# Ledger of designs, part 221: peptides against a protein of PDB entry 6GMG

Target 1, 331 residues: chain A of PDB entry 6GMG
Amino acid sequence: DSDDRVTPPAEPLDRMPDPYRPSYGRAETVVNNYIRKWQQVYSHRDGRKQQMTEEQREWLSYGCVGVTWVNSGQYPTNRLAFASFDEDRFKNELKNGRPRSGETRAEFEGRVAKESFDEEKGFQRAREVASVMNRALENAHDESAYLDNLKKELANGNDALRNEDARSPFYSALRNTPSFKERNGGNHDPSRMKAVIYSKHFWSGQDRSSSADKRKYGDPDAFRPAPGTGLVDMSRDRNIPRSPTSPGEGFVNFDYGWFGAQTEADADKTVWTHGNHYHAPNGSLGAMHVYESKFRNWSEGYSDFDRGAYVITFIPKSWNTAPDKVKQGWP

## One batch from the design tools (peptide; made by RFdiffusion4, then SolubleMPNN)

Design b2_p17_5_s1 (from b2_p17_5, 9 letters changed)
Fold by OpenDDE base, seed 3:
Structure b2_p17_5_s1 (fold): chain B 331 residues (1-331), chain A 17 residues (1-17)
Amino acid sequence: as target 1 above (331 residues)
Amino acid sequence: PPPDPYAKVRKYLGSKL
């Protein structure tokens, strides 16, 4: 199988981007032009602008996941994921609601479950936790100091995350970040790192042993956040797409959106960067496009997905891939 | 609704960590 994926060519370091195109409230551009923007805005290491390396261009070429990959410095592991689910709304709608005309019971239950997730509250929970982590990082010069600070912060806030096991993704996330251990990254110094956020959209009905209805219409019980913590067990996410409901229907396996570490308090004003598909300029898919969406356009998702998770990872503070302010489009 | 630009398969590499 000839991998139609192509690595975008290098762009000159000083090449300015062409203007982005407006697209239904999003800013859109071809991947090569995003590389130009990235080099001007996000490429800085220790304040020095860098050309996107061949390796980074290769990572980017994988599409939506590639945007998160190049900006986080690692392939997404999705281990530290948050969401918000309204259990009372779910129970009430199942009890008092009715299937729409032509809607099966399984389709109704899957839809009600999807609609019971609150994307804004899920995002806010991730931001809250990232803020706690950043406070714990700020003056910690070793992992032990970071963990002690983190436990103190959680205790002060009466946060249920204080009860997580020391081996949980929550406490192990920093030490499991490659850039934390890199000499030119964190160099094992937590104070050189910062928490960043990305989002993943995916399908709940991934269990091959489950009913066909769950694979087609969603598993209402899958990928719910734990009470109190908001943590989502992502271990069962195997990037399996929704099963077709009709012949010839096909769904995408996932979507990824990069937020980073924006300080904008209004969720609706935050910018999410994502790609449509892997770069195949000479193939049927065509060139990869990069989108910069506001939260509303990101969180709306697609019918391919019934779950959204907000994931925390870490990058070195010396990287400019997660600035405090992100401007949509160019100029 | 805007066209779904994601109606195509995305490359999966699994977890490297």
Scores: peptide ipSAE 0.070, ipTM 0.780, DockQ to the pose 0.210; fails the geometry check
Fold by OpenDDE base, seed 4:
Structure b2_p17_5_s1 (fold): chain B 331 residues (1-331), chain A 17 residues (1-17)
Amino acid sequence: as target 1 above (331 residues)
Amino acid sequence: PPPDPYAKVRKYLGSKL
């Protein structure tokens, strides 16, 4: 149980990682070794490597969400989320398709909805928006300048996000980022910040007032992106897992993958960092492992989840948790 | 009640890990 969670011990600042293990196209290592890599590669503040603090090690110990937490500097709020949904494909498959042998109508509709999400296009939308935000952050020394730049960029691109309310998660995301307000972070200077991306996998059928079939097989109408913007309303995501379809079956509540701010243009070559579970070296789950996956391995997901969202947040440019290039594994 | 928001347990084996 969660009570078996242990904070990984400190690693010496100069301790080099052991080699990662290749595993089905991923690079895999135990959390302690990831801390060593993190200290060598991602820990830098103003160009100086740092030992991972006890607080950061505690955050990391929570598993996949911990990887995103330690690298973003805050627990994921998921407010600025993007996806891509092919409505024409969905309608066409529902009309012209049929359930597979043994598949119920609810299973069929849930599956068709899941398959109508385009993970690559969702990721590309988030990257596009992050790029716009980064341009707006550039040379903006107060929030007003940032917002003016952002509106101008959106207008130039004829982006539907220009029509969002001023209090929307889109416009409020920067001001709501703790590290933006920190003296050693952004210090209220937008030009010191950059947009970063992580992904969340979760279950659509979370509404307890809905049918049992929606909870078991997915809610085809839930967590769709808004047309034009690609924004997903995440307000109803309460980390409720898929309902069991058979006795003894159980599903995971979520998965998180850290991308950061990689500049690799080919989505398939991007690296996503995630964990398997909370760190329980003396418990039944065992030690936490960290995986560095290519986009294909990340976006494949699991049967536990029928939704993916790509979320934008911000970190100080002085942090190296989101470098332009991420190397898979070690060395 | 909703499950622990901080607890995630991956149970898949083979090509999924």
Scores: peptide ipSAE 0.027, ipTM 0.697, DockQ to the pose 0.058
Fold by OpenDDE base, seed 2:
Structure b2_p17_5_s1 (fold): chain B 331 residues (1-331), chain A 17 residues (1-17)
Amino acid sequence: as target 1 above (331 residues)
Amino acid sequence: PPPDPYAKVRKYLGSKL
């Protein structure tokens, strides 16, 4: 029950973090220590450090989604999501492959579908699109100018996104970002905003009207990217976890990883920040921990999930929640 | 393989919902 959730206490602005703990290539710390790091590194607005507000600490306390929430400034809407799926691989493996010993046909199909997603290519696509968006933002002082720039950039690159409807998540994402409209944020000036990326891991078999097998082993046809654009329709994602395959088994509803706007060209060197669960220091779950993982450790995911999406949103350039370089751990 | 950090808490990832 979420009833044991506690908002972490305020940390003094000048309190330095304790060292992070290494954990299988990740850096791990308790949420209170992440707040200290966040205040030193990510809290800056207009170049000035800020104490994490009570509201931000409350957002953070929700776990993995809380890390993305506090850094993006809004609860994830997941509308502008990208992935990469190898349809030829999928078809070939279904045709020529065989279920493993003890694997059901549905389990086999779900596994083959999961394995047909390419997390690296999905991430690369999101970075490509974010770069196009950032170029379109740079000199645009109103939304119309941004949209015109965006269309020109897409046309120059012969990108299939140029054919998206004006009401699509792609073109509407900026206008639907609260911080874009805020006086101390974008103030309706696109040139004050930048594109940022986070990732969501989730379960494909969320349709309650589907077979029990799809809910247990995945829906091979669900949440595939559109050809050419890489856009994933996230409208059917209702945060429903995988159904148990055995008695006593339980799965998590989602995972979120924050990337921001790192400029590291090598995907394997990028850092992804995520949390394990909501903060319950006096409950059975214990204190929330924050992890800083390399891309390999993030993209590997868990058996709880068979989909990964890379989502674009926007933050004000004046925020330092998405710096060009992220250092794993502390110091 | 690295331990699943959620193995102990699989049902309990925090959500706004």
Scores: peptide ipSAE 0.029, ipTM 0.728, DockQ to the pose 0.389
Fold by OpenDDE base, seed 5:
Structure b2_p17_5_s1 (fold): chain B 331 residues (1-331), chain A 17 residues (1-17)
Amino acid sequence: as target 1 above (331 residues)
Amino acid sequence: PPPDPYAKVRKYLGSKL
């Protein structure tokens, strides 16, 4: 199946996009038209439009992850992930609820766990942390200054993240960002970087040593955020899809949505950019489509997934892949 | 190479398109 993937052809730098198609509150277009939009809107380096390179087009061709990849400049590592889980809701529903007709105990527990995650609060936490990081990046000209600023910001807010180990994904995220070290990127100057957000949807029941029921219906205990910090240990995410519950059923391994650094305070008005599948114009899947979805459309997810994480990474401020405002569709 | 997302086609229903 991967053999059908094709890198989209180059688009002339000055080619304007065709209109996007509205679809249930989303704006949809074919990948080549997204490249046109990207070149007009997001391609800017130091204020200058850039043609999407062959490498970037190749990254993009991988589908949903490709959208995040091309805009973040790196393949998602998902190390600095946040979520929100209502433990009290979970416990109460398990205690007072019962399986639906035809629902097994494992299905019930998996569903209750899924429903106990709050995507909006998870997103809010990531935005909060990204804001703290952005303040810490400001006027920090070396990593030490950034880390000192970050600790001060966290202390001022009495944030539990201040107690994280210095080697944690939280404190190591910047120095582990390739574009931070690049000459034309951060050039080891934190003040040249900004925090950005993307989201990943995935399946909780990925442990091969666990019960078949957990693989089919979810692992209620997996990928919960740590109390106080909201950090999710993503080390067990191996891109393993949900196990089929019936013959012929199959699930997708993950979904990625790019948010960047939008300043829109209303979560429901934020735009999430994602792809449907890898680009296979001559294959069974067809051409890749890119969607610009509102938060409600993104956060709804699919039955393929029972977890959502909101991940922080960094890009150079000179890149326009994460503008303050994202307009849905074209024009 | 990175894992290919969407090795299987999603079924989009209504607002999930």
Scores: peptide ipSAE 0.026, ipTM 0.702, DockQ to the pose 0.076

Design b2_p17_5_s2 (from b2_p17_5, 6 letters changed)
Fold by OpenDDE base, seed 3:
Structure b2_p17_5_s2 (fold): chain B 331 residues (1-331), chain A 17 residues (1-17)
Amino acid sequence: as target 1 above (331 residues)
Amino acid sequence: SPPDPYAKVREYIGSRL
């Protein structure tokens, strides 16, 4: 029941975290201990450590999405999403591959589509675009200058994003970021903002008007990136989970992983922060846990999901929620 | 988008493939 969600209590600003625990190659801790780490490492505004506010603790309590929410400063809209899909691999496997024993044709096609996404290339595309955006931001003191810089950068790189409409999420993302307009945030100055990345795992078969097979095994044609740009149309993502394939089976709606603005060039060394579920310490789900996973652990995802998108948003440079280096766990 | 109060994932990471 939604009534089981509890806002974690405040943690003293000077309270140090307890050690994280290893769990399947990732570092794990209870949400209250993550708040302690967050206050020590990520809370800084203009170089000053801050206690996590009640509002921020409430956001965090929503689980995996809460980690991204508290660090980005807004509920994820997922409008500027990237992925990589190997069309040739998909076509070749459909033509030459065979269903596994007991696998239906629809299950086979859904699996082949899932396996045709390249998470590393999708992440790399988002990082490439974020880098272009950051260059455009750095020398721009108004939105017009930012957009002009962005168009120039894209033209110089012969990037297909240069052909996007002015109303596209790509060009409108900055102006649609609340913290950009805030006096203590960007204050309408692009040079005070930086691009950050998070990831969403979700189910492709969300169309209620589609076949039951697509809802159970995936829609092979859904949520593919546009050629050249890598942009994914996320408008049809309504947080609908995979349909059960057997009686009593249930799937979760999504997963979110926070990357921020790490500068580590090796994708495998990057750290992704995520939560398991909403905080329900007195409920059946129990306390929320926060995980800091390497890219391999994050990108593997769950059987609940057949899509991974890498999303760009913006935060003020004065926030330390997206540092250049993220250390996994504590200490 | 409004927050989903039922936001949940499994604690155990499965294989993507």
Scores: peptide ipSAE 0.048, ipTM 0.777, DockQ to the pose 0.056
Fold by OpenDDE base, seed 4:
Structure b2_p17_5_s2 (fold): chain B 331 residues (1-331), chain A 17 residues (1-17)
Amino acid sequence: as target 1 above (331 residues)
Amino acid sequence: SPPDPYAKVREYIGSRL
């Protein structure tokens, strides 16, 4: 129940974080301490450290999505999402595999579909596209120049994204970014912006017109990336959780992980920042905790989710919410 | 009505890794 959500109090600008706690390969801390770290490391605008505003603390208080929200500057729209799906593996396993003992056919098909997604390749596709976008942004001082550069880059790479409609989320993503239009943000100058990445975990079986089995065990056909582009149609993601398979079972809506713009080439060494739940220090859920996880820990996900998407958005280069290097934990 | 757009995730524990 979101009614117990509380906005974390302001932290003094110069207050240093307490050490993070190791937690099963992650670094963990309470949200208040993350605010302290954020102010020391990520808050900078044009190189100047900033106190996290009341609005930003309010955004952060929403949990996993709040981490992405405060760092991206907007609530996730998830319009430019990428994944990788192994069609051959999926078809082969359906044909030659068999349900496990006690596993229904629908459960088997849902599991096989889930396992046919390659999180690493999905992430790499998003990074590839973000890199192309960043090259297109460079030295582009208006949107037209950016779009022209982008089309040229895509053509040079024979990328199927070059065939996307001009009104597609791919081409419209920059102009639809609020911080691009802000005077102290991009100020309509693409060269002042950079592409950043976050990830969303969610459930495939969201269609209420589908079978109960798909809602319980996954929809094998839902949220697959388009071949060639890797784009996922996220329009049908309405934050509907998995349906319970047993009495008393419940699943959560989604998980969000913030990557930003790390330059670490090894996916396994990248750091993903996420929260466990909304901040409810006086409620049953307790205080929000923030986790900094390696890719392996992030991409593993939970049984609540059978899809992962890697989403591109943009932030001003003047923000330090997406630095080249992210250090896990504190100090 | 659509679910809460501001969701929660259960506590991260080692058993889920």
Scores: peptide ipSAE 0.062, ipTM 0.772, DockQ to the pose 0.054; fails the geometry check
Fold by OpenDDE base, seed 1:
Structure b2_p17_5_s2 (fold): chain B 331 residues (1-331), chain A 17 residues (1-17)
Amino acid sequence: as target 1 above (331 residues)
Amino acid sequence: SPPDPYAKVREYIGSRL
């Protein structure tokens, strides 16, 4: 199929957004109007509004991943991911529960595994770790100082992450962030960076060598967090969608939601920004829409996905793509 | 390059709960 993706046109820097449309507790708008909001609210570099560049508009045009891409400054690598899984609930439900009417054993096990993940606890773990990282960044002027601070913070909190290998995504995440090395970014100074969070929804049954049942109904053992750390090994996530269970059924590959660095303590009041699909105004999919959802709306996900991960990355403090407060919609 | 940069998510038409 021809790539019907189109880069949205530039919007004048001083153009104010049109009102967002309410949609089942979310705020929704077309991508062009989100660009207007982004320029007014999120575009600031060193306190100055910026027009969204052609490159940034191109990144944004990719849909849900594009929202995270433009705000984080890099394509998501998903290496530093967290989740929460209730092993006791899983075991107890498998032992004492039974398949629903018409549900296969594999379908039952996949569902029970999905239901054993706690999205709120996964998000809270990521926020906890991001807070530790931010404290380690504050007065560190080189990577060595950052790593030393991080180890001290983890030791003080008796956090299992202190036992991670130096090559772990946890310790390597900062030095592997392009904006950390950029002159107008971190300029190799950790104190100029801050931790930010986004979320990815995806399918567990991605192993092509596994049973068809795992591909259709989920792999109950895949993408579980490590005990103590909450780290998820994302190396096996290859953006493979759920396999159809019936003729004509199709599933999407992933969803991404941008949180940034909001300080709202109540998870249910946090705002998540995401897109529906790539921008194809002249194609069958139509124009890209951007949604600002509350955590409840985001964490619900779709039947397309049975995993949710909360990922930490870094952006320069001079960027306003991750403000302390996010307002839903416009005005 | 990212392996699959194209996102095709269904439109949000309400709560799934």
Scores: peptide ipSAE 0.065, ipTM 0.781, DockQ to the pose 0.051
Fold by OpenDDE base, seed 5:
Structure b2_p17_5_s2 (fold): chain B 331 residues (1-331), chain A 17 residues (1-17)
Amino acid sequence: as target 1 above (331 residues)
Amino acid sequence: SPPDPYAKVREYIGSRL
C-alpha cells in the first residue's frame, strides 16, 4: 500500500488555486490545488513567495501527517503534547453508569474514558502554553534567556509547568527543533521563533502487553494528561491502530490537523488543515485530498481514535505557514 | 523520526451531529 505513494508534481509559483469544494463545514481540494494555495498564502519566507520544493511536496504526500510536516518543517515528534481529562466525570460515570445493551464492561470503560476528554479544553491549554512560550521567546537572543523568561512567566501565573524537569520536553522543545538551529531559521536566536500548534488523533489501546479488550475498546488509563500541567506522555504512542472488534473491520493509525498560530479567540472559528491519506493517484486510495475544517469538524474525530492531543512545536517567524488568520477554502 | 509509510486516514465525511 505504501508503495503507491506518489510525490505531487510541481505547481507554477504564480498558478492560482481552483475553488475549494465546500462539504459539511469543511473546504476540500485535491493536493495539487492545495499546493497552489500554499504557494500563494503560506509559502512566504521573509515575505517572499516560494515554490513548494520537491522535498516539501514529498512530505506533503504522506497525507494528514504530511500537512503538518510541510507546515512545521519537521516530522511530528509529538513530545510536547497537551490534553484535558475530567477525572471526576470519569469516576462518576464509571460508578453510576452501566454498559449499554450489548456493550461489554471494557467497551463501556473505554467509551467513558474517551468521553471524559475535552478537546476544546485541551486545545485551550495548548494555546495558553504557546502564548506563554511566545512571550518568553520575545527579545530572548539565546536559549538561556528564553528559559529564564519562560520560568518567570510560569512563576507569575503559578503554572505547574514551572516544576517540570529541565530535561522535560517542555523545556527542551525549542533546542530540539531543527529550524531553530538553521541559519535561515532561528539561527539559535529564540526571538526569531514562534510557537505553533498541531493536533493528533490516535488510539489509546496500543500496549501489546495489555488485554485484547484494551486494544479493541481503548485503555482508559492511557495517555491522560498530568494534573496541573496538562502534559501527555506520548512515549507510548507507536502509531498502532485500534484492533478490529469484528471480522473485516479496520481502523487507521492516526490523524493530524494543522492549526499553526491562529489568533482567532473563538475556538469554533479556528481552521484546521489536514489530509485524508497519502497521495496515491494511480492506486486504490486515489489522490490525496486536503481539508480545511472548523474546530468542530476536526475535533469530532472518528471511531478509529479515542485520544486527541494538542502539540506545541516551533517555526521561524520568517515562515508564513502559521499566519494569524487562516481563510477557509478558496477564494 | 522517519515518516510513517502507512500514514493514511479514511475519507472524511460530514459532521455526524
Scores: peptide ipSAE 0.050, ipTM 0.780, DockQ to the pose 0.050

